# Peptides against a protein of PDB entry 4BOS: the designs that were tried, part 61

Target 1, 163 residues: chain A of PDB entry 4BOS
Amino acid sequence: PVLTRTVVPADNSCLFTSVYYVVEGGVLNPACAPEMRRLIAQIVASDPDFYSEAILGKTNQEYCDWIKRDDTWGGAIEISILSKFYQCEICVVDTQTVRIDRFGEDAGYTKRVLLIYDGIHYDPLQRNFPDPDTPPLTIFSSNDDIVLVQALELADEARRRRQ
Target 2, 163 residues: chain A of PDB entry 4BOS as posed
Amino acid sequence: PVLTRTVVPADNSALFTSVYYVVEGGVLNPACAPEMRRLIAQIVASDPDFYSEAILGKTNQEYCDWIKRDDTWGGAIEISILSKFYQCEICVVDTQTVRIDRFGEDAGYTKRVLLIYDGIHYDPLQRNFPDPDTPPLTIFSSNDDIVLVQALELADEARRRRQ

## One batch from the design tools (peptide; made by RFdiffusion4, then SolubleMPNN)

Design b1_p17_1_s3 (from b1_p17_1, 8 letters changed)
Fold by OpenDDE base, seed 1:
Structure b1_p17_1_s3 (fold): chain B 163 residues (1-163), chain A 17 residues (1-17)
Amino acid sequence: as target 1 above (163 residues)
Amino acid sequence: FVPRPLPDLSEELAKLK
C-alpha cells in the first residue's frame, strides 16, 4: 500500500474540500465548503468566551461573517473545530517544514485522517492498494504510525522537488 | 484569485492549545 495525494481545486476552500474528502472516505465534493463554513461559524458563535478576539484576531461576530465568505481561507481554527466535530485526529503534514501537526491528538480519538499542506494549499492523503477493486483508505487507526512516516516521506520528497 | 501564504500551522496550533 502507498500513501498518495489527491489534488483538490485551489479555490479558497481547499481545506474544507480536503477534510470532507478524508472524513467521508474519499468523496471529492468541492461544493461542500459553504455548509462546512457555516458549521464553523455556528460553533465559533456558540462559545464566544473561548473563541475570543485573542484567538480569532477579530470579534467573534466578525469572524463568523468572515469565515462564511467564499473567498476566505480556513486554518488551524477550522481544523481544530472539524477534528472535534468529526471526532477524529486531523494530521497535517507540512511540506515547508516536513513535520506533522496533529489536531485532536489528546482527545482519545481512535481514528485519524491526513492532509498535506504547503503553506497556501491543502490536499487530502489516501492509502492506495494494489488491488484495483479495493478502494483507497482515508480513515486510519490512531495507532497507525506507518501512515505518519509515509506522510513525512511525501513531504520530504515535495521539499526536495522545490530545491 | 491568487493563493496567498497562510500563517504557520504549528504556530497557530500552539496558539489554540
Scores: peptide ipSAE 0.164, ipTM 0.769, DockQ to the pose 0.881
Fold by OpenDDE base, seed 3:
Structure b1_p17_1_s3 (fold): chain B 163 residues (1-163), chain A 17 residues (1-17)
Amino acid sequence: as target 1 above (163 residues)
Amino acid sequence: FVPRPLPDLSEELAKLK
């Protein structure tokens, strides 16, 4: 089995498209972003004590209005929220640093999903199998460290290609 | 909310190469 990258559209919503892809088992839906943005806004709005200005960098209401725009980029806050919502660890491998950042690693989730990030774009990762009738896997065991090694390999190769 | 880096998996990666 090999870990591969599925290229999603390079729009302002690539993070949401990528997360949706992996948590839904490999469904590419570039139109998923508006609803996911609304979901995040709803979660933030529901808990202003936790999602404070100190965390958001802006007022709760300002953040909700901002994230619902179709031209704003998601980041660590959004990944953290989506990790909690989908009850899975979200692992992001960075091709610039060849490092994996883990979201939800202390929550005790049994599942993990993987994204690859190059500094300006997010894509989902999937495991492909030799059997052509076996669909790619996007949801892994949180104990599967092999997939993390494979993700680092992909990132390292990407980095070398840029040099 | 702050991303945390994973432990260095360079040894495991080297074994796969």
Scores: peptide ipSAE 0.022, ipTM 0.544, DockQ to the pose 0.039; fails the geometry check
Fold by OpenDDE base, seed 5:
Structure b1_p17_1_s3 (fold): chain B 163 residues (1-163), chain A 17 residues (1-17)
Amino acid sequence: as target 1 above (163 residues)
Amino acid sequence: FVPRPLPDLSEELAKLK
């Protein structure tokens, strides 16, 4: 089994496309972002006490209007919300630092998905199997530590290729 | 104009915890 990267379009919605890909079992849908943006805005608007200016960097209302734009970038706030919504850990391996940031790690989720991030782009990760009849896996057990090791190896190799 | 760049996830995650 090999962990591989699926390159999604390098547009402003690569995070949403990548998350959608992994949580839906490997479905590439570059048009998924508008609805995901609206979902996030709805959740943020529902809890202005938690999603404060300190967290958002702007007022709750301003953020909601901003995230619904087609040309704005998602980040940790959006990942954390999507983790809760899909009830899974979202593990992001950063190729610049070769570390994994785990969103939802304390929630007790039984499932995890993986993204790879290089500072300007998100891509989804999947496990491919030697048997061509076995489809790639994008949803892993939260106890699967091997996939995290493989993600780090993948990130390290990516970093080496840029050196 | 991009209102915010793609941030360091570790830094932003720390703000959420």
Scores: peptide ipSAE 0.131, ipTM 0.751, DockQ to the pose 0.535
Fold by OpenDDE base, seed 2:
Structure b1_p17_1_s3 (fold): chain B 163 residues (1-163), chain A 17 residues (1-17)
Amino acid sequence: as target 1 above (163 residues)
Amino acid sequence: FVPRPLPDLSEELAKLK
């Protein structure tokens, strides 16, 4: 089995598309962003004490209006929220730094999903099996550290290609 | 066009913890 990258559209909603892909078991739905954005806004609005200006960089209401726009890009704040919502660890391997940033690592989740990030784009990662009748895996055990090693290998290869 | 600079994930993650 090998870990592979599925390239999603390079639009302003690639993060949401990528997260949706992995948490839904490999469903590519570029139209998922509006609902995903609204979900995040709803969660942020529900807890103004935690989601303060210090965290959001803007008022709670301003953030909610902002994230629901079609042309705004998600990042760490949105990933952390989605990690909690889907009750899974979201691991993002960065091809520029060859690092894995783990969201929800202290929450005790039994599941992890993986994204690959190059500084301007997010893509989902999946494990392909040699048996063509076995569908790719996007949801891994939180104890599966091999998949993290494989993700780092992908990041290294991607970095080498850009040099 | 990028509506905002994409932050460093590790730095932003640290801020959230």
Scores: peptide ipSAE 0.104, ipTM 0.747, DockQ to the pose 0.601

Design b1_p17_1_s4 (from b1_p17_1, 10 letters changed)
Fold by OpenDDE base, seed 5:
Structure b1_p17_1_s4 (fold): chain B 163 residues (1-163), chain A 17 residues (1-17)
Amino acid sequence: as target 1 above (163 residues)
Amino acid sequence: FTPRPLADLSEELEKLK
């Protein structure tokens, strides 16, 4: 089995497209962003005490209006929220540092999905199988540490190509 | 607020902690 990257559009919504892809089992839908953004805003608005200005960098209301724009970028806040919403670990491998940031690792989730991040773009990761009749896997066991090793290898190779 | 570039993931994560 080989871990591979599926390139999604380099628009302002690549994070949302990538998350949707992996949690839906490999469905590419660039039109998912508006609904995803609204979901994020709804969750943030529901808990202004937790999602404070200190965390958001702006007022709760300002953030909600901002994230619902079609040209604003998601990040760690959105990943954390989506991890909780989908009840899975979201593991992001960074090609610049060759490290993995794990969101939801302390929540006891049994599932894990993987994204690759290069500093300006998110893409989803999937495991391909030799059997052509076996579809790629995007949702892994949280005990599958092999996929994390493969993600690091993929990131390291990407870094080497840029040397 | 103006659109912001995608921040370093590690920096954002630290801010959330």
Scores: peptide ipSAE 0.021, ipTM 0.593, DockQ to the pose 0.444
Fold by OpenDDE base, seed 1:
Structure b1_p17_1_s4 (fold): chain B 163 residues (1-163), chain A 17 residues (1-17)
Amino acid sequence: as target 1 above (163 residues)
Amino acid sequence: FTPRPLADLSEELEKLK
């Protein structure tokens, strides 16, 4: 089995598309972003004490309006929220640093999904099997550390290509 | 608001911690 990258459109919603892809078992739906953005806004709005201006960099209401635009970019806030919403670890391997940031790692989730990030663009990762009739796997056990090693290898290779 | 590039993931993560 090999961990591979599925390149999603390089639009402003690549994070949402990538998360949707992995949590839905490998479904590419570039039209998923509006609803996911609204979900983020609803969750942010529901807890203004936590999602304060100090965290958001703008008022709670301004952030909600901002993230619902079709041309704004999500980040760690969105990943954290989506990890909690989907009840899974979201592991992001960074090709610039060859490091994995794990969101939801202390929540006791049994599942993890993986994204690859290059500082601008997010793509989903999946495990491909030799049998063409076996669909790729996007949802892994939170105990599957092999997939994390494979993600690091993938990121390291990407970094080497840029050198 | 204007579109912004994605912030560095590590920097943004620090704000959440």
Scores: peptide ipSAE 0.022, ipTM 0.588, DockQ to the pose 0.475
Fold by OpenDDE base, seed 2:
Structure b1_p17_1_s4 (fold): chain B 163 residues (1-163), chain A 17 residues (1-17)
Amino acid sequence: as target 1 above (163 residues)
Amino acid sequence: FTPRPLADLSEELEKLK
C-alpha cells in the first residue's frame, strides 16, 4: 500500500475541503467549505469563555464573522475544532519542516486522518491499495505508526523536489 | 496577511488552553 496525495483546488478553503475529504472517506467536495465555516463559527460562538480574544486574536463575534467569509483561511484553530467535532486525530505533515503536527493526540481517539501542508496549501492524504476493487483509505488507526512514517517520506520527497 | 507555520500556531493554542 502507498500513501498518496490528492490535490484539491488551491482556493481559500483548501483546509476545509481536505478535512472533509478524509473524514468522509475520500469524498472530494470543494463546495463543502461554506457549511464547514458555519460549523466552526457555531462552535466558537458556543464557548466564548474558551474561545477568548486571547486565543482568537479578535472578539468571539468578530472571529465568527471572519471565518464565515469565503476568502479567509482556516488554520490550527479550525483543525483543533474539527478534530474534536469528528472525534479523530488530525495529523498534518509539513513539507517545509518535514514534521508532523498532531491535533487531538491527547484525547484518546482511536482514529486519525492525515493532511499535507506546504505553508500555504492543504491537501488530503490517502492510502491506495494494489487491488483496484479496494477503495482508498483515509481513516487510519491511531496506532498505525507506519502511516506517519509514510507521510514524513512524502514530505521529505516534496521538499527535495523543490530544492 | 502574514502566514505563520502550523507548528507555531499549534503550540500557541496548546499554551492558551
Scores: peptide ipSAE 0.019, ipTM 0.566, DockQ to the pose 0.290
Fold by OpenDDE base, seed 3:
Structure b1_p17_1_s4 (fold): chain B 163 residues (1-163), chain A 17 residues (1-17)
Amino acid sequence: as target 1 above (163 residues)
Amino acid sequence: FTPRPLADLSEELEKLK
């Protein structure tokens, strides 16, 4: 089995597209972004005590309006929210640093999904199997540390290609 | 607007929890 990258459109919503892809088992739907942005805004608005200006960098209402724009970028806040919403660990491997940032790692989730990030773009990761009749896997066991090693290998290779 | 690195944001978020 080999971990591979599926390139999604390089629009402002690549994070949302990538998350949707992995949590839905490999469904590429770039049109999912508006609703996912709205979901983020709804969750942020629902808990102004936690999602304070200290966390958001702006007022709760301003953040909600901002994230719903089609030209704004999601980040750690969105990944944290989506991890909790989908009840899974979201692991992001960074090709610039060859590091993995894990979201939801202490929540006790049984499943994890993986994204690859290059500083300005997110793509989903999937495991391909030698048997062509076995479909790619996007949802892994949270105990599967082999997939994390494979993700680091992909990131390291990507970094070397940029040298 | 230039977003902060993912690692920086995640660390800040965890500290605020």
Scores: peptide ipSAE 0.022, ipTM 0.606, DockQ to the pose 0.295

Design b1_p17_2_s1 (from b1_p17_2, 6 letters changed)
Fold by OpenDDE base, seed 4:
Structure b1_p17_2_s1 (fold): chain B 163 residues (1-163), chain A 17 residues (1-17)
Amino acid sequence: as target 1 above (163 residues)
Amino acid sequence: MINPSIPYGRSGPTPPR
């Protein structure tokens, strides 16, 4: 088994496309972004005490309107929200630093998904199997630390390609 | 990739506060 990257479009919605891909078991659907953005806005709007100006950098309503635009980038706030919504760890391996940020790590989720990030673009990760009849795996056990090691190896290789 | 709404782009997957 090998961990591989699926390149999604760099259309300002790569985070949403990547998350959708991994949580849906490997479904590539760039058209998912509008609904994903609305989901974020709905959750942000539902808890203005937590999603305050201090967290958002703007008013709750302004952030909701902003994230629903088709040209704005998601980030850590969106990943945190999506982790909680889908009840899974979202592990992001950064090719610039070769480190993994684990969103939802303290929530006790039994599942984890993985993204690779290069500073401006997100892609989903999947495990491919030697048997061509076995589809790739995108949802892993939260106890599967081997996949995290493989993600670091993949990120290190990506970094070497850019140096 | 350039985001016209954020001149310097978003910072990325920094752990939430």
Scores: peptide ipSAE 0.046, ipTM 0.735, DockQ to the pose 0.077
Fold by OpenDDE base, seed 1:
Structure b1_p17_2_s1 (fold): chain B 163 residues (1-163), chain A 17 residues (1-17)
Amino acid sequence: as target 1 above (163 residues)
Amino acid sequence: MINPSIPYGRSGPTPPR
């Protein structure tokens, strides 16, 4: 088994596409972004006490309108929300820093998914198997630390290619 | 990838400043 990267379109919604890919078991659907953006907005709107202007950098309503635009980028707020929504740890390996940011790590989730990030673009990660009839795995055990090591190796290799 | 919201938003794994 080897951890590999699936390159998704760089269409301003790569974060959403990547998350959708991994949580749905390896389904590439670039058209998922509008609905996922609406989901974020709905969750943000539902808890204005938590999602305050201090956290959002703008009013709750303004943020909801902003994230629903087709040309705005999500970030840590969206990943945190999606982690909670899908009840899984979302691990983001950064090729620039060769670090893994784990979202939802303290929530006690039994599942984790992995994304790779280069400072601009997000892509999903999956484990490929030697048997071609066995589909790639995108949802891992939260106890699977080997996949995290493999993700770091993948990110480090990516970084070295740019150096 | 060009995003017009970059000067005003964020796209990384870190929370917006």
Scores: peptide ipSAE 0.041, ipTM 0.724, DockQ to the pose 0.101
Fold by OpenDDE base, seed 3:
Structure b1_p17_2_s1 (fold): chain B 163 residues (1-163), chain A 17 residues (1-17)
Amino acid sequence: as target 1 above (163 residues)
Amino acid sequence: MINPSIPYGRSGPTPPR
């Protein structure tokens, strides 16, 4: 089994497309972004005490209006929200630093999904199997640290290509 | 990708509190 990258469109919504891909078991649907943005806005609007200006960097309503735009980028805040919503760790491997940030790592989730990030673009990761009849795996056990090692290897190779 | 509202794009995977 090999961990591989699926390239999604660079259309300002790559984070949402990538998250949707991994949490839905490998479904590539770039049209999911508007609903994903609405979902995040709905969650934020529902808890203005937690999602304060200190966390959002802007008022609750301003953030909701901003994230629902089709040309704004998601980041750590959105990943954190999606991790909580889908009840899984979202592990992001950075090709620039060759490190993994694990969102939701303290929540006790039993599942984890993986994204690869290069500073401007997000792509989903999947495990491919030699048997062509076995579909790729995008949802891993939170105890599967081998997949994290494989993700770091992918990031390290990507960094070497740029050197 | 172009993000006119945030010139340098949204922050990467920096864990919140």
Scores: peptide ipSAE 0.045, ipTM 0.733, DockQ to the pose 0.077
Fold by OpenDDE base, seed 5:
Structure b1_p17_2_s1 (fold): chain B 163 residues (1-163), chain A 17 residues (1-17)
Amino acid sequence: as target 1 above (163 residues)
Amino acid sequence: MINPSIPYGRSGPTPPR
């Protein structure tokens, strides 16, 4: 078994496309972004006490209008919200630092998904199997720490290739 | 990847406060 990267379009919605890919078991659908943006805006609007200017960097209403644009980037706030919505850990391996940020790690979720991030672009990760009849795996046990090691190795290799 | 709102956009896994 090997952990591999699926390159998704760099269309400003790569985070949403990547999350959708992994939580749906390997379905590439760039058209998912508008609805995911609306979902996030709805959740943010529902809790203005938590999603304050200190968190958002702008007013709650301004953020909601901003995130619904098709050309704005998602980040940690959106990942955190999506982790909670899909009830899974979202683990992001960074190729610049070769570290993993685990969103939802304290929530007690039994599942985790993995993304790879290069400072600008997000891509989804999946485990491929030698048996052609076994489909790639995108949803892992939250106890599977081997996949995290494999993700770090993948990120380190990506970093070395840029040298 | 070029973002028209890059000066105001977010692109990173750094957790919010």
Scores: peptide ipSAE 0.044, ipTM 0.727, DockQ to the pose 0.109

Design b1_p17_2_s2 (from b1_p17_2, 6 letters changed)
Fold by OpenDDE base, seed 1:
Structure b1_p17_2_s2 (fold): chain B 163 residues (1-163), chain A 17 residues (1-17)
Amino acid sequence: as target 1 above (163 residues)
Amino acid sequence: MINPSIPFGRSGPTPPR
């Protein structure tokens, strides 16, 4: 088995497309972004005490309006929210720093998913199997640290190719 | 890829400043 990336469209919603891909078991659906944005906005709106202006950088309502725009980018806040919603650890490997940021790592989730990030674009990662009848795996055990090693290797190779 | 909201938005795994 080998860890590979699936290149999703370089639109303003690559984060959401990538998350959707991995949490849904490898379904590429760029049209998922509007609903994903609405989901985040709904969660934020439901808890204004937690999702305060201090956290959001803008008022709760302003954030909700902002994230639902089709041209805004998500980041750590959105990943944190999605990790909590899907009850899984979201691991983001950065090709610029060759490090993994783990969201939800302290929540005790049994599952993890992986994204690769280059400073601009997000793509999902999956494990491909030699048997063509075995579909790629996108949801891993939170105990599977081998996949994290493979992700770092993948990111490091990507970085080297740019150097 | 162009983000027209970049002056007001965020991207990446790091929290907004």
Scores: peptide ipSAE 0.042, ipTM 0.728, DockQ to the pose 0.108
Fold by OpenDDE base, seed 2:
Structure b1_p17_2_s2 (fold): chain B 163 residues (1-163), chain A 17 residues (1-17)
Amino acid sequence: as target 1 above (163 residues)
Amino acid sequence: MINPSIPFGRSGPTPPR
């Protein structure tokens, strides 16, 4: 089994496409972005006390309008929200720092998914199996630390290629 | 091509406050 990267379009919605890909078991659907944006906006709007200006960097309403635009980039805030919504740990490996940031790590989720990030673009990660009849795996056990090691290896390899 | 959302505070994987 090898952890591999699936390159998604760099269309300003790569984060949403990547998250959708991993949580849906490997479904590449760039058209999912508008609905993902609406989902996030709905969650944020539902709790203005928690999703305050201090967290969002803008008013609750401004954020909702902003995130629903088709050209705005998602980031840590959106990952945190999606982690909670999908009830899974979202692990992001950064190719610039060769570090993994784990979202939802203290929530007690039994599942984890992985993304790779280069400072601008997000891509999903998946485990490929030698058996061609076995589909790639995108949802891992939160106890599977081997996949984290493999993610770091991918990031380090990517970093070396850019140096 | 620069993304117009950058000035609005796009963040990477660094956890929010």
Scores: peptide ipSAE 0.044, ipTM 0.735, DockQ to the pose 0.086
Fold by OpenDDE base, seed 3:
Structure b1_p17_2_s2 (fold): chain B 163 residues (1-163), chain A 17 residues (1-17)
Amino acid sequence: as target 1 above (163 residues)
Amino acid sequence: MINPSIPFGRSGPTPPR
Protein backbone atom coordinates (compact mmCIF):
# COMPACT_ATOMS: atom_id res chain seq x y z
CA PRO B 1 0.00 0.00 0.00
CA VAL B 2 1.18 3.48 -0.88
CA LEU B 3 0.01 6.88 0.27
CA THR B 4 -0.78 9.18 -2.63
CA ARG B 5 -1.96 12.71 -3.25
CA THR B 6 -5.08 13.60 -5.20
CA VAL B 7 -4.73 17.05 -6.70
CA VAL B 8 -7.90 19.09 -6.30
CA PRO B 9 -8.60 22.36 -8.11
CA ALA B 10 -6.54 25.30 -6.94
CA ASP B 11 -9.61 27.41 -6.34
CA ASN B 12 -10.31 29.31 -3.16
CA SER B 13 -12.10 26.28 -1.71
CA CYS B 14 -9.41 23.60 -1.89
CA LEU B 15 -9.54 23.06 1.87
CA PHE B 16 -13.24 22.28 1.83
CA THR B 17 -12.94 20.09 -1.26
CA SER B 18 -10.07 18.19 0.34
CA VAL B 19 -11.86 17.63 3.63
CA TYR B 20 -15.01 16.50 1.84
CA TYR B 21 -12.93 14.09 -0.23
CA VAL B 22 -11.33 12.33 2.72
CA VAL B 23 -14.36 12.20 5.04
CA GLU B 24 -16.58 10.86 2.25
CA GLY B 25 -14.18 8.07 1.36
CA GLY B 26 -12.63 9.55 -1.76
CA VAL B 27 -15.37 11.54 -3.45
CA LEU B 28 -14.06 14.46 -5.45
CA ASN B 29 -16.73 17.14 -5.46
CA PRO B 30 -15.53 20.72 -5.86
CA ALA B 31 -19.17 21.82 -5.80
CA CYS B 32 -19.31 20.91 -2.10
CA ALA B 33 -17.68 24.18 -1.05
CA PRO B 34 -20.75 26.42 -0.72
CA GLU B 35 -22.51 23.96 1.55
CA MET B 36 -19.33 23.32 3.52
CA ARG B 37 -18.94 27.04 4.10
CA ARG B 38 -22.57 27.27 5.16
CA LEU B 39 -22.07 24.38 7.57
CA ILE B 40 -19.18 26.16 9.26
CA ALA B 41 -21.11 29.41 9.44
CA GLN B 42 -24.05 27.58 10.98
CA ILE B 43 -21.88 25.98 13.64
CA VAL B 44 -20.21 29.28 14.49
CA ALA B 45 -23.53 31.12 14.64
CA SER B 46 -24.97 28.47 16.94
CA ASP B 47 -22.43 29.12 19.69
CA PRO B 48 -21.55 32.81 19.92
CA ASP B 49 -20.26 32.37 23.48
CA PHE B 50 -17.51 30.01 22.38
CA TYR B 51 -16.93 31.45 18.92
CA SER B 52 -16.33 34.92 20.25
CA GLU B 53 -14.60 37.86 18.67
CA ALA B 54 -11.48 36.88 20.58
CA ILE B 55 -11.47 33.50 18.85
CA LEU B 56 -12.60 34.64 15.41
CA GLY B 57 -10.76 37.94 15.13
CA LYS B 58 -14.05 39.52 14.09
CA THR B 59 -17.63 39.46 15.31
CA ASN B 60 -19.54 36.21 15.04
CA GLN B 61 -21.83 37.65 12.38
CA GLU B 62 -18.94 39.16 10.41
CA TYR B 63 -17.16 35.82 10.37
CA CYS B 64 -20.24 33.98 9.17
CA ASP B 65 -20.71 36.42 6.32
CA TRP B 66 -17.01 36.25 5.48
CA ILE B 67 -16.61 32.47 5.41
CA LYS B 68 -19.65 32.08 3.16
CA ARG B 69 -17.99 34.17 0.44
CA ASP B 70 -16.73 32.04 -2.43
CA ASP B 71 -13.37 33.83 -2.58
CA THR B 72 -12.23 33.49 1.04
CA TRP B 73 -9.78 30.87 2.26
CA GLY B 74 -10.24 28.40 5.06
CA GLY B 75 -7.59 27.80 7.66
CA ALA B 76 -6.89 26.40 11.08
CA ILE B 77 -10.14 27.51 12.68
CA GLU B 78 -12.18 25.92 9.90
CA ILE B 79 -10.19 22.68 10.17
CA SER B 80 -10.77 22.66 13.91
CA ILE B 81 -14.51 23.10 13.41
CA LEU B 82 -14.66 20.39 10.76
CA SER B 83 -12.70 17.99 12.95
CA LYS B 84 -15.28 18.40 15.68
CA PHE B 85 -18.18 18.12 13.25
CA TYR B 86 -16.95 14.93 11.57
CA GLN B 87 -15.61 13.52 14.85
CA CYS B 88 -12.19 12.65 13.47
CA GLU B 89 -8.61 13.83 13.64
CA ILE B 90 -7.60 15.98 10.71
CA CYS B 91 -3.86 15.61 10.19
CA VAL B 92 -2.20 18.23 8.01
CA VAL B 93 1.28 17.53 6.70
CA ASP B 94 3.13 20.68 5.67
CA THR B 95 5.53 20.42 2.72
CA GLN B 96 7.40 23.55 3.76
CA THR B 97 8.23 22.41 7.28
CA VAL B 98 7.83 18.62 6.93
CA ARG B 99 5.71 18.44 10.04
CA ILE B 100 2.24 17.18 10.86
CA ASP B 101 -0.26 19.28 12.72
CA ARG B 102 -3.00 17.18 14.25
CA PHE B 103 -6.40 18.71 14.83
CA GLY B 104 -8.61 16.92 17.32
CA GLU B 105 -5.81 14.75 18.69
CA ASP B 106 -6.98 15.24 22.28
CA ALA B 107 -10.63 14.48 21.59
CA GLY B 108 -10.27 10.70 21.64
CA TYR B 109 -11.42 10.14 18.07
CA THR B 110 -10.77 6.68 16.65
CA LYS B 111 -10.43 7.88 13.06
CA ARG B 112 -8.10 10.26 11.26
CA VAL B 113 -7.90 11.77 7.79
CA LEU B 114 -4.91 13.40 6.13
CA LEU B 115 -4.34 16.54 4.08
CA ILE B 116 -1.16 17.85 2.51
CA TYR B 117 -0.53 21.59 2.67
CA ASP B 118 2.07 23.81 0.99
CA GLY B 119 1.16 27.15 2.52
CA ILE B 120 -1.36 28.17 -0.12
CA HIS B 121 -3.02 24.91 -1.24
CA TYR B 122 -4.60 21.83 0.36
CA ASP B 123 -4.85 18.38 -1.21
CA PRO B 124 -6.26 15.15 0.21
CA LEU B 125 -4.21 12.02 0.83
CA GLN B 126 -5.30 8.43 0.27
CA ARG B 127 -3.86 4.94 0.55
CA ASN B 128 -3.86 3.01 -2.71
CA PHE B 129 -3.81 -0.77 -2.80
CA PRO B 130 -2.29 -3.12 -5.37
CA ASP B 131 -5.62 -4.86 -5.85
CA PRO B 132 -7.57 -2.69 -8.29
CA ASP B 133 -10.82 -3.96 -6.80
CA THR B 134 -9.92 -2.51 -3.41
CA PRO B 135 -10.87 1.17 -3.31
CA PRO B 136 -8.45 3.73 -1.91
CA LEU B 137 -8.62 4.35 1.82
CA THR B 138 -9.02 7.89 3.13
CA ILE B 139 -10.14 7.21 6.70
CA PHE B 140 -7.49 5.68 8.92
CA SER B 141 -7.31 4.42 12.46
CA SER B 142 -6.01 7.01 14.88
CA ASN B 143 -3.56 4.29 15.93
CA ASP B 144 -2.13 3.98 12.41
CA ASP B 145 1.18 5.75 12.81
CA ILE B 146 2.55 4.27 9.60
CA VAL B 147 0.33 6.55 7.56
CA LEU B 148 1.84 9.54 9.37
CA VAL B 149 5.33 8.35 8.48
CA GLN B 150 4.27 7.97 4.87
CA ALA B 151 2.76 11.45 4.90
CA LEU B 152 6.04 12.89 6.15
CA GLU B 153 7.86 11.08 3.37
CA LEU B 154 5.53 12.61 0.80
CA ALA B 155 6.05 16.05 2.28
CA ASP B 156 9.82 15.67 2.31
CA GLU B 157 9.84 14.58 -1.32
CA ALA B 158 7.58 17.48 -2.25
CA ARG B 159 9.90 19.90 -0.48
CA ARG B 160 12.90 18.55 -2.38
CA ARG B 161 11.04 19.05 -5.64
CA ARG B 162 9.97 22.52 -4.49
CA GLN B 163 6.42 21.38 -4.98
CA MET A 1 -4.12 28.67 19.74
CA ILE A 2 -6.26 28.89 16.63
CA ASN A 3 -5.40 31.73 14.29
CA PRO A 4 -8.36 33.66 12.94
CA SER A 5 -9.24 33.43 9.28
CA ILE A 6 -7.92 36.31 7.23
CA PRO A 7 -9.36 37.75 4.03
CA PHE A 8 -7.89 36.22 0.87
CA GLY A 9 -5.57 34.08 2.97
CA ARG A 10 -5.28 31.05 5.17
CA SER A 11 -4.48 30.87 8.84
CA GLY A 12 -2.54 27.68 8.21
CA PRO A 13 -2.40 24.65 10.44
CA THR A 14 -1.95 25.76 14.04
CA PRO A 15 -1.95 22.94 16.57
CA PRO A 16 -4.62 23.10 19.24
CA ARG A 17 -3.48 23.85 22.78
Scores: peptide ipSAE 0.046, ipTM 0.767, DockQ to the pose 0.125
Fold by OpenDDE base, seed 5:
Formats: structure tokens, sequence, C-alpha cells
Structure b1_p17_2_s2 (fold): chain B 163 residues (1-163), chain A 17 residues (1-17)
């Protein structure tokens, strides 16, 4: 079994496309972004006390209007929201630092999904199996720390290829 | 990749706060 990267379009919505890919078991659908943006805006609007200017960098209303644009980038706040919505850990391996940031790690979720991030672009990760009849796996046990090691190895290789 | 809203940028994997 090998952990591999699926390159998704660099269309400003790569985060949403990547999350959708892994939580849906390997479905590439760039058209999912508008609805995911609306979902995030709805969640943010519902809790202005928590999603304050200190977190958003702008007013709650301004953020909601901003994230619904088709050309704005998602980041850590959006990942945190999506982790809670899908009730899973979202683990992001960074190719620049070769570290993993785990979102939702303290929530007690039994499942985790993995993304790879290079500073400007997100892609989903999947485990491929030698048996052609076994489809790739995108949803892992939160106890599967081997997949995290494999993600770090993948990120380290990506970093070395840029040197 | 170029973001038309580059002044706001994308936050990395580091959580807010």
Amino acid sequence: as target 1 above (163 residues)
Amino acid sequence: MINPSIPFGRSGPTPPR
C-alpha cells in the first residue's frame, strides 16, 4: 500500500475540492466549491460571538460575503469548520515545513482524512493498494499513525525535489 | 496560482488565534 497525491485544479477552490474528495471516498468534483462556501458562511453567520474579527480578520458579515466569492482562498478557519461538520480529523501535511497540522484532534473523532499543502495549493491524499479490485482509501482510522508517517515521507520527497 | 483577493491571502495550516 502506497500513499499517493491526486492533483486537483488550481482554481482558487482547491481546498474545498480536496476536502470533498477525501470525505466522499475519492470523488473529484470541482463543482462542489460554491455549496461548500455557502455552508461555511452559514456556520460562521450562526455564531458571531465565536467567529469574531479576531479570528476572521474582518467582520462576520464581511467574511461571509468574502468566502462566498469564487476566487477567495480557504485556509485554517475553513478546515476547522469542515472538520467539525464532517466529524473527522483533517490532517494537513505541509511540504515546506514537513510537519502535520491536525484539525479536530481533540474532538474524539474516529476517522481522519489527509491533505497535502505547499503554501498556496491543497491536494488530497489516498492510499492505493496492490490489489486492483481494492479501491483507494481516503478515510482512515484516527488510530492509524502509519498513514501520518507516510504523509510526512511524501512531503519530504516533494520538498527534496524542489531543492 | 494567482489569487485575485491576494491582499487577504490564504492562511496556512496554522489555526487562527
Scores: peptide ipSAE 0.045, ipTM 0.739, DockQ to the pose 0.085

